# Ledger of designs, part 143: peptides against a protein of PDB entry 7UQJ

Target 1, 160 residues: chain A of PDB entry 7UQJ
Amino acid sequence: PELYQNFNITPPRGVLFHGPPGTGKTLMARALAASCSSDERKITFFMRKGADILSKWVGEAERQLRLLFEEAKKHQPSIIFFDEIDGLAPVRSSKQEQIHASIVSTLLALMDGMDNRGQVIVIGATNRPDAVDPALRRPGRFDREFYFPLPDVKARFKIL

## One batch from the design tools (peptide; made by RFdiffusion4, then SolubleMPNN)

Design b2_p17_3_s3 (from b2_p17_3, 10 letters changed)
Fold by OpenDDE base, seed 4:
Structure b2_p17_3_s3 (fold): chain B 160 residues (1-160), chain C 160 residues (1-160), chain D 160 residues (1-160), chain A 17 residues (1-17)
Amino acid sequence: as target 1 above (160 residues)
Amino acid sequence: as target 1 above (160 residues)
Amino acid sequence: as target 1 above (160 residues)
Amino acid sequence: EEEERREEEEKQRLYVV
């Protein structure tokens, strides 16, 4: 409950952080995790990269996703952060369709299977929201999107 | 001597930067390299990623580490920065044990073999200090650790 | 025309951002893309990592580069940003020479084949300009270089 | 494999204190 109040998210909703790389999506996801933690309530933060799940776990990506969600549930309150989620669930193209389709289908099922009373938030980060399978962007999944604009060049020259 | 005074480190000690990704470990390691450089004394900064050493140099990672340390010694004063060092020297598990054990053993020997009068500092960065082989965290190796906390959400919104 | 005026670049010139990792090369490339965008004129920003093109597209990297340039041309005005371009086009070493040589040759041909009237800018970022194939750094390709110095430690402690 | 997987899972577990 309280974790979702901090995010103003109705579970099992995912949040898609999108915007150009280096806009701090990964950084914001982590800062949010820290801000939602208190001395009394530690939040477990799970991070995965979309491409790593495909490349490291060829043929086992579905199982790895299941285990990740189980572990996140076991260690709730928790945040699952998928960095570069478009690498995990690219828009279906014909040739890679079977492997990607199974992973996407598994992720969809895992998001749909999250208990509304669970304390697991899923944050996806992408540089290309249009490269994320639209099925993941439907209500009850990544149904909230936050755009991370580029800092203005002037703002950035002040940071450098 | 002087390089180690700038870090307040007794050689051949390594420094482990740990903290969540995007907390600026790589950035700090580099800023330290710059701050220790003067017009009269340029510091050579060597960067390697732990995973890249494993993936690119399968069966040659030991040699690549040796060459890196030799090159760093040749170009002293120098900093060797291992980004994602947990990818290079994960905690020993049974099955990948031979390849990882050889790389870890080589890195240990290279750190132990650094002359106390050398001007080579080793900085390791990890998101997961507990995933770094404890042998690397012993005195005379990565025996100093710096935690990089998440910037507060408020601090980050000021940077964005 | 206007896009190149904003960069003060004569097409089809590429710009090489070089400097230490975490100096904000990726960030600057993106900030430039945003600053060149107006309400009336959105710039499409394409990002690829050099290592990803090699690792994901073994034997198809040439085709992926062609498709990327075609897509950038189709969505002009656009910026193609190659992060870690030294991973895509390393200085030729004997053993990986054939695969890297084909990719480099393809990228060279794509840069040389860009119409001077096109509105596609190519930005390469690297931590190691000397690891980038010199053929890419010739006039008409990445013929402009911007050094990203390390922020001073003091400047960085103010940002953290 | 399963041990490496558990290690990668533990590795990717970040406790935000």
Scores: peptide ipSAE 0.015, ipTM 0.194, DockQ to the pose 0.063; fails the geometry check
Fold by OpenDDE base, seed 5:
Structure b2_p17_3_s3 (fold): chain B 160 residues (1-160), chain C 160 residues (1-160), chain D 160 residues (1-160), chain A 17 residues (1-17)
Amino acid sequence: as target 1 above (160 residues)
Amino acid sequence: as target 1 above (160 residues)
Amino acid sequence: as target 1 above (160 residues)
Amino acid sequence: EEEERREEEEKQRLYVV
C-alpha cells in the first residue's frame, strides 16, 4: 500500500518518532497522514497519549487499546499515533507497574496481531527512546525509528 | 457582546473543543482570543490544564477555580480555557474520585453562577468528549461543541 | 558568549519563561536556540518535561539530571530547557514530596554547580511561576523571568 | 511574536511538506 511505501516500511511494522519535545513529531505524523490522504482515499488518523493510557483508562486501558486497533482496522487505511508513548512507563509503584505491564503486554499483542494485509500503521512518538519498553522496539513492532533533531538555522531554511 | 457573537454563543454558555490531540484546539482558542481582541478591547485569556487542577492544586483546586473565575470577571471581556479538561477525570481511586467530584462540583457551580451579562467565555479542550463529566456538557455549561478533525489534503490548502 | 548576550544573562543564571500555556514558551526556547546557532557554532538543545522528571525517572531522576548537565557541558554551547518545570511540584503524597524534595535539591545543586565559564543556559517554562519552588527562583538559578502574554491583535499583526 | 509566527509557519510548513 502507498501508506507503507510512504513510510518505507513493510507491514505490520511500527514507526518510532523520537527527538526533543516540540521537534514536530506529532505534527509530522499529522502531515504524513494528510499527505497520504486523497479525495478518493482518506487516511483515518487515531491519536492517543501514553499518559492518557495510564491515567484516563485505568482498568479499561487494555480494552480501549483493543477497540482502537479494531476501529483502525475497520477504517483502514489508518494511522494509530501514540504521542508520548514513553508515558506508558509507570511511576514506580507496584500497582502502576502492574498496570503498565498489562497495558504494554496488550499493545505488544495488538502489534503482533496486525495482519500484514492490513493498512494500519502505528506511529509512536517519544522524547526518550530509551524510556520506551525494549519489547516495543523489536521487529514486527516499532522496528523503524526516525530521529527529529532540533531545527537549526539551516533546518529553518529547509523548512522554508 | 461581540465576544459571544464571534463564537456564535449565547451567554453564559461554555464551548467544548474536541478532537484528536494536536488538531489545534489550544491554538484555535488562542487565535480566537487574539481575533476578538482589538486596540480598544483586549480579551484577557486564562488557561488551565485539567491535569494541573487535579495534581498541582490538591486541596486548593476549588479555591483556585473560584479565584480564576473572579479574576476573569474582573478582567472581562475574558476567556477561560481549560486544556485537557478530561484530565479532571480521576484515575479510579476513591480518593481521586472524591477530589474529582469536589472539583467538578465547583466548576459546575462557577459555570452556573456566570451572570449572562458577564463577558466571560469558558472553552474546554479535550481529546475525548465522552471522558468529560456529562454534567459539564449540559445547557448553561459546555453546551456548544466544536469538532477538530485531522487536517486532510483539502484542509492543508486552506491553511496555506 | 553570544548565547548569554542573546538572553542578556550572566552565567550561570537560569531563565524562567512564564505565561499561559501555548503562549509560545517552548517555541521561543527552540527559536532562540536556533537563532543562536550558526554554521560555526551549533547550540545543543536539551529538553525535559517537569512531569517526566517526576514520573518517568522515579529513583533515577537525580542521576538523569546529573547526566543531562554533564552532557550539556560536554556539548556546550548548550541550552537545557525544562518544560512544565512546575510539574516538579508533587501531588501531595508524602512519598512524592520526598521524591520532589530530592529532585529539586539535585536541580538546585546542579544549577549552583554550573561554572560561570560554562556555556550552558537553563530555561524553565511554566504556566505558574508561583508553583515553581521558590528556591529555584533565587539568584544564580532561575533569576531572570520572561512573561509570555497572550497575543493580542497588535501582536498578531507583528507575527504576520 | 515572530516565533509563534515561526511555529505557525513551521506547523503550516510541516502541514505542507
Scores: peptide ipSAE 0.000, ipTM 0.239, DockQ to the pose 0.031
Fold by OpenDDE base, seed 2:
Structure b2_p17_3_s3 (fold): chain B 160 residues (1-160), chain C 160 residues (1-160), chain D 160 residues (1-160), chain A 17 residues (1-17)
Amino acid sequence: as target 1 above (160 residues)
Amino acid sequence: as target 1 above (160 residues)
Amino acid sequence: as target 1 above (160 residues)
Amino acid sequence: EEEERREEEEKQRLYVV
């Protein structure tokens, strides 16, 4: 909310940062979190890797996602950053694994269940936006996308 | 200083980040501050907008600058980041307002008064480097400049 | 070289960026590459993941490293960025696999073979600096280290 | 194969600054 109020934008529930590896998606998510924190109002930042949620929590990934969103809600204003989100929510057509469909469905339900007035922002970072389930890229979810290409010769000075 | 010591550099007093809006100047200043902080050595980061110092402190801006530099010195190693520094230090020829000339003169004196061994770095960010008083861009002040060009349409993707 | 000349530093051959995931190591490496490019002098930036060199090039990883360094030398001034370098150069004591020892030995030889006057910088990023072979952290290799702390709730003050 | 290799080489030439 305040993150987006500072930007004078209607807060999306989710923002997809997409672009080649090391374009600064993770850093930008953190910097946005930082820029919207004040001495009076600290934003809690949660970071997870999409692949880690799949691999470490086989059979409990849904529960871990629910706990993450509840913790974020408890500590609002907060940001949930999913690094490598294509590892968590691959395109439904790419793997018939019922487990992936369930995890994606849980994430969709958690994002759909967030009040737009809630002080929780979800940021997903991916190197492969086309590998992210299109259902996550719909309005009310990751409905804003920021493309993070590689710093061209001239634009690299933009970071330093 | 330690930012520069970690780089094995003679510490400049000031670094000017210049380039069009949304080039990541503010993000980089913050990321540099972060990268140079260790578990053992925390860098204090001070952020001010040039326009805020002019507008909020009409008649006290000089005192506020002095307090900021003393606080940064007290909490060294530290970084003072001026966002939109062209709002604080416009070109002397652009506005005959004696007030602007006094604020710029105070900032110059504060930068000139910093010991080169002191652990305070000043970073200025501007979208208009030519609107920054050339006196600030002289050796011993903002004597290092990092150009932040607009990512060309293809290259904007590169920073974010 | 010019990267470091612009910083007025003796160029190390290698810089290790270490810290928790998403601390901006990759972005900082790219940003440093950027800041040292000019309109007249463009720095070529090469990026590789340590794990990719191990996994994709089993049996050819040494040759790929040699080619990378020769390409970087051909396109100097250049930066070679190794993301997740702990995946390429794990601690020699951790795995008795002769292949890992050979890859590490090749990287060591390539770094040792760089002229200090050469316009090639090597940046390694890791989440686990203690998992990087100590031989890479010696003088003349990754002899400069930059810690990238998580913005802890406390470390937001370092970035903000 | 050669186009994928060139696209991977171009993806690997991630930053010709």
Scores: peptide ipSAE 0.000, ipTM 0.223, DockQ to the pose 0.077; fails the geometry check

Design b2_p17_3_s3 (from b2_p17_3, 10 letters changed)
Fold by OpenDDE base, seed 3:
Structure b2_p17_3_s3 (fold): chain B 160 residues (1-160), chain C 160 residues (1-160), chain D 160 residues (1-160), chain A 17 residues (1-17)
Amino acid sequence: as target 1 above (160 residues)
Amino acid sequence: as target 1 above (160 residues)
Amino acid sequence: as target 1 above (160 residues)
Amino acid sequence: EEEERREEEEKQRLYVV
């Protein structure tokens, strides 16, 4: 927050963390959330998994996204972290198009509707940036992307 | 670079990352370095530890700092990251004054000598901002400070 | 803890986080500590730097390591994080062999003496896994290694 | 001395909740 205030930089609406599974995307998002919160200015960190939003909230995923963004705005400065955002916003494959399209559309609208002055940062993590709808990767949304390279596959397989 | 160009913001000569150990200062500095580099404009990231400069280069610390800044300038756009900068530039305590004073003086001169147009950002990380010589924290040097809090027990609770 | 219980996986006595400096090793260790702690089960996180143990505790480093492990055991579930463990247990260079050898020997004994049922995880972070005494990397010690790659230059450009 | 050492040790204890 203060970083962006002091720089008069419009806080990026969205940051995409991408890289192979187990590269620390979720961890980095958590660490950023923690590092941006001071004793005086606690950042509220919201975490959701894309697949969980789809699976737990069948038919209400759009509403849950709205509530999430409203709560993040209410508790600003905030970070919304979407883990496995490719599960929420897969590239339109023909057979699951309608339900995913509405959820993606809602997320797009929520990101577009964020006031540039809002102290809400959205971080999406994916193992497959190319499996994320390109519409989410456009300016004003997840316009910033971070590649998290594979830590040696052997290493992370041992943390799980 | 481009962010600062687009905002007509004079790139800060120095940024102080401060906060408890393991709050992600080094990670953030690296993340910043890599995030300022595009495929076309690779940012060169130079990393030094304050204590290493003092311990490895007893009597040559000043020269090493000069070489570091020259190399950073040669490979601009660049980030110079000083990890544990309090080890390099401790607040002048009476007993170690001369050697530290010359190193601090050299660092000050190097930061002051950076052309505001230079694509060199200096990031100092410390666990003890108050242990860094206040001269380094003045305008034109480490004039921007980022607090990396301990993920407050509550803030981490909010990251879960 | 629960993750290891559910998988019947003997909790690793030690995990080596290795990779270039500022790849998030310390941050990962802290985030693991936070993620493994629930409101009901606080994980106590102990952090030490290898170089600090050597420099601050000249002649008492062994005792300090013992106290650290005792305290971690007393406050289990616990994580002991050694930042820059290569500073504590460098590969035997001829000139400093005796003092380092005793400290390494103590750390080895402490890791070997950890009951497999102890809720104490040891995380060592190093930028130079090959600079860590191979004895520490043997089974029953830091037998699990996590490579933290440099986040690709491209990745980082988008977080700033 | 022992209290200052304990306070420094407590400062080094991050109770991560």
Scores: peptide ipSAE 0.000, ipTM 0.273, DockQ to the pose 0.103; fails the geometry check

Design b2_p17_3_s4 (from b2_p17_3, 11 letters changed)
Fold by OpenDDE base, seed 5:
Structure b2_p17_3_s4 (fold): chain B 160 residues (1-160), chain C 160 residues (1-160), chain D 160 residues (1-160), chain A 17 residues (1-17)
Amino acid sequence: as target 1 above (160 residues)
Amino acid sequence: as target 1 above (160 residues)
Amino acid sequence: as target 1 above (160 residues)
Amino acid sequence: EEKEREEEEKKQYLYVV
């Protein structure tokens, strides 16, 4: 709710933060979680890295994604932040297809299975929006995109 | 010594820092190295990334690990920090086994060869403790694990 | 110009920042961009990650590199910072050769095509200078190398 | 007290799992 009030957006299921490395995507996602946490409403912030999900055996990566979404739902209001989500859901290339296809399919199903009434927001951070499987960038998934330009040092001091 | 006094822990050979990306594992490892550096005892801090060791040819990765441990021993008291150590020593999966097996075997031998009297501490950072070869998580290797929860913005200001 | 005055170096086409992870290569590249930005001359800072360029299909990665260099030229004075450039231009290994060879060839051509009169500086950051294709480390490309030792905290406070 | 505040702050931070 407060995140959506702050961004004046219809509650997305997923928000894609994209922009160059170290632009503070991860820091912003944390700052947003902190600024949305009141003493009465603590937002539970779940963080995973895309590469971290890939290196689990296919079935275990899928299980960890399911558990993450279940735990996020249990601790709502919650934010799931996927850092380097392009590491999780790279555009389907022929040689790594099977491992990526299963994890991507699981993430798609989990995002599609989020009731719009659930106070669970998924934030994906990537340096490469085009390297994220286009299926994740569709309506009902990562349907909002925020560009993080390289903040000049003056703008970085405003986010710190 | 001072690191062990500060953490009130029996001197580990290896410490595994685990937790979500951007939780400051790397920053904490540096802050620890700095807080343990007095004007009388400068701790030499060695940093390597797991992916950085893997992309060297198997024999060169092993050689670089040996040189790193020799240099750390020469410059004791020292800290060897492996960032993204799950990139170096992933759980043995059948298709990448040979390259990983040799590097992991070398790291195991180097950690086992550290005399507990050596003022060399190995810190591994990972977002995925389960993706690190269980052989590294045994007593005499990475036998202490520190969970890095996502610091709220307030705790990040204390580490900066 | 100001970057070259600050470093007292003949204007390189490319500067390789190498050293352990988190040594502040990325932070230094940003601090350099900021310190070279006067109110009269804003340096445009472009950041890309090596892994981020690799996961685009070969032709799209090449196109994105071309667009990046064109945009940097349009917004001169500018800095192109490649974080983890060893992820973009790994030493040619037989099994990933074709995808890497095309992206590396494009980066080589773009660096060679930079007129020395262009106020575009390319900074590559790597933890592994030996993992960067030697063709990038030749004169007229990344011909200056800066080693980032682990800054003692006292030196890091001078960069913050 | 400062350790308890750091533990309570750490517990407030533990909700960011």
Scores: peptide ipSAE 0.006, ipTM 0.255, DockQ to the pose 0.067
Fold by OpenDDE base, seed 1:
Structure b2_p17_3_s4 (fold): chain B 160 residues (1-160), chain C 160 residues (1-160), chain D 160 residues (1-160), chain A 17 residues (1-17)
Amino acid sequence: as target 1 above (160 residues)
Amino acid sequence: as target 1 above (160 residues)
Amino acid sequence: as target 1 above (160 residues)
Amino acid sequence: EEKEREEEEKKQYLYVV
């Protein structure tokens, strides 16, 4: 957040952390929230899991997303982290349950409604970027994608 | 920090995170800061980019480094993270501009001046450990070096 | 590892990294592996996922655990990281299949058989410490637990 | 190369976030 302000850089509204499971996507989002928080400027980190939004908030998932974004806006500077965002916003298919289409549409609208001046960063983490609705991956939404590659199992981190 | 204190362990003065670009060196430093921070004991994380210290603080880089270390000492327990430290502290060559030699010398002096009892950890991240001045890699400075390999694409870390 | 030796500190045989999903447990384990090595003393990092040990090594999971600990012992100093250790060693219930009980028993025996002088650290990561067999959380095993908090909205990581 | 670039962009972004 502050780094973006000091550099006159428009922060991306959304960042997609993608890569195989366990590449540290969620950790990264957390470490980012941690790292951008200073003594003077505390970042508020909101974490939600895509599948949990669907399972826990059946019928209210849209409202919960709206409330989440409002809360994040209220607690600026903030990071909203969606873990397993492919579970929240799967690729739009003709077979997609109306519930998923509605949640995706709400998330799209919320990201589009974010003022570029807002100190709210949205981070989505997915194991399958191709399973995320391409509409979320467009400019002004998750317009930056960050691949978290698998650490090769054979990468003997000789951590010296 | 606390882990080091509770164990009566002299924390390494400096830790060099090295490995290919994007291997999560920065993330790791931040995650370390995050994990070592508790509700009772907050770690202050200072982040600077080596190239930015040179570019933004032309002629004042030494002073900025001193201030950074003083601030980190004041806000103990703390982590100073230098990203792209090879940009800050390139290998000393006979062709090295006096500016680089001076900044490196200041960083060396600051790390040498750190009391072993200080709850300040310095983390340098580089893509090229061999491009970092070997004087920084000596015992009592960045005495520990950490290879962040390229995460090979195949290693399905389910990091939950 | 070295840090523990120099201070005559019995390294914890095991460290449980617990906390909500994506708290950076796995990345922290890698960073720690990273942070404890030096040019002279390379730490070997072994990573396994609890669920993968069960799924890939059905009927051989015990043997694979034994081999893992032997390999870690052979490559000292080393870290064994179990990601999602609750998947490997779930709480023993009367309904638990004999396979889980056997794997847990093997892991217990392996941790108990670790010489306190061994330069092998075992790190377990879980999102649910209460889902880990309490026998693993006893002194001499995962005797140290590190909570990776959610970066609570209020977790003022003052990362400057 | 593309992955290294995407990872460099990550690091830069991580600093900028």
Scores: peptide ipSAE 0.000, ipTM 0.227, DockQ to the pose 0.042; fails the geometry check
Fold by OpenDDE base, seed 2:
Structure b2_p17_3_s4 (fold): chain B 160 residues (1-160), chain C 160 residues (1-160), chain D 160 residues (1-160), chain A 17 residues (1-17)
Amino acid sequence: as target 1 above (160 residues)
Amino acid sequence: as target 1 above (160 residues)
Amino acid sequence: as target 1 above (160 residues)
Amino acid sequence: EEKEREEEEKKQYLYVV
């Protein structure tokens, strides 16, 4: 939140962190949440794994998503972080994924239903951005995508 | 920390984390502190902002630095983290910064006065490594520099 | 790497990063690998998920572990990072986990068979340190444990 | 297939250069 303000960037509703495993996607999401919280303004950070949401019955997964967004809205300013979001919202291309289509449709509706003035940010992390449903990557959803390169050789000296 | 031992690298006294805002410098310093603490060996983590030290009269800022290093030495193993160290130790190039020169000189003396066997690590974080006094970047001080790249310009779009 | 040297701590063969999801365990492991590489001394970083190793037949999982350790030994200095290691090495307490016992036994033998002079570090990351087999947490294995706290509200100030 | 293997090998072998 504060990072977007500091850079005068219009906060996206959804931000897709992508890159190889262990590039710091989850860490960065938490660091962003942390940075944007002051003594006066605590940000609530919600975290879920995509696979953990999918492991539920479709109707229960949808209900859990709705509850998560309601809780996030209630505790504004807030961040919802989906780790491994490619587990939740795989590309609609396979006929067997009608079950996933309902969960993804619910997530889309929840993201579309957020007011742009809402202090709720949704961050999705994935190792495979191409495995994420393109419908989630459209404007008004995860419209900002975020490649975490492997720390290049030079960034190596620069961390430890 | 452990990787330096495994690689037979001489541990620096000071480590400069540098890179644009929000690259995770402060997070990494804390995670390093946490990582080096076991159940048997708790590491004491001290944090200061460069600007907070500067906001004091020069003699009081010097005294606070001395006390910080004494406390860190007393509570070994310890880490001293200076956030925004460019605020404390600007490049000596400006004529008006004679006041900063005394504080920087005190920090240099404290870092030089550490025993290489001391279990005190100093981490400085800055967004502007070129704004840090080159005297701090010399061997035996912040002799290891740690660039937190913004995740490449494309991945900058991606975090902020 | 440097922090362990600064603390005069004997480098463990194995380091357990533990803490809630998204505390930066995987990022830290990569950052550690990165930091210990110079222009003269490149460190090879190997990464595996615990679940990905388990998804194979026991004999193939064992073979893949052996190959991983041989490759790491061939490309010294190197780091082997196991993400979600609680998936690979669950606590032996359940009667049905005889299959896991073989894989864990192979990992134990590989860690025990490393020379202490070897430039191979093993890092395990878990969200549930208590779900990791205590045999892996013994001296000479993952004998150093590293709690990644959630950035508490207090760690907010401390991360950015 | 070779590009997927090279990408999987690049995912598996992070040559932290």
Scores: peptide ipSAE 0.000, ipTM 0.205, DockQ to the pose 0.100; fails the geometry check

Design b2_p17_3_s4 (from b2_p17_3, 11 letters changed)
Fold by OpenDDE base, seed 3:
Structure b2_p17_3_s4 (fold): chain B 160 residues (1-160), chain C 160 residues (1-160), chain D 160 residues (1-160), chain A 17 residues (1-17)
Amino acid sequence: as target 1 above (160 residues)
Amino acid sequence: as target 1 above (160 residues)
Amino acid sequence: as target 1 above (160 residues)
Amino acid sequence: EEKEREEEEKKQYLYVV
């Protein structure tokens, strides 16, 4: 969004935060949202869990994703954070694979449909980047990946 | 202090958190303060900004530093967090250089005067470690430096 | 562990990190683990999710908790991090309530059985502190609570 | 030089979150 426009960076439609649990993926996403919220311009932070999209939105996941993106667009500048986006990845049942494929297809379409001028960033966080659908990692989607290493154990050791 | 004695580490009188902004220096300092505070033994977290020491405490900065260290000692175990400690570094005016030199000298003396058995940790955070007075970075002062790297600096560049 | 012995703080058997999702609870726990691991003394970081304790360890959760605490004791200094510890809280089914009560009782006993001289810290993270069993929040257990506020938008603005 | 420039640029991005 303006965040990226202010940095003269082509706003990534999506950013994949990947790395071990507790490396601050969710923190960073909230950080970005918070840091982009000036007194003049509050960034609205939308958060969803990938597993919740599959489990809580059974039969309505696509609709809720559409509504989420519409609401994010309405409240732009905004960040949509998908925590555990690998949780959109199918659990090993053929019925879940179909539902997953539909949800992923909807998410792809929504990310592809984001106007590059729109002030909506999508951040996906995962501990398992290889479990994220490769279609989500293509240009115009989660085309930017951020490894959240364990903050070097050494670098952190000098904190405590 | 004791935190470091249990690690058979000479308790640093000070820890310098350095790294690019938003790497979580202040968050980490607060978190350390928090994590060390039990119901039985609350660590008192004192926070000051380097720039505030120069600007808000004009003519009293040294006294306020002394009071801060006394209060920290009184309320030990405690953490004194100097955010933007490089903001103690002079902006290029001769008058500020003298005030800075005096404030830094006072801070050095206060850090040097901390009993190694005292339960006061000083944390300085900066984005500009090279702007921190080298005298502050000597053994027995901010002798431990923590680089807060950017979570992959390529990573963050693609987020903003 | 030594961390807390160093502060002459009765090492909290447990620390509860609570606050909104993505406030850095898991990051902080890993931060603490990392920050306690010197070149001489590596803190071993054990991580479990509360929901995984209930779902993945059906019938073995208690044994796996015991093994976890034994392994943490064997590899001390260590941190046991329970992410989503509120996920140990019962889902409102009587059968899950019994399993929950047994798991919680085991966790209580394991936390109570931690020698105050032991170098094991337990960190629980939750988004719902009120959903954490009050027995876990008693002295000698998760008796230290850390609110991870949304890093105040202003506080974070000054970090980045 | 490019790595240093990338590191400097990257420092700027960290400054905004």
Scores: peptide ipSAE 0.000, ipTM 0.253, DockQ to the pose 0.030; fails the geometry check

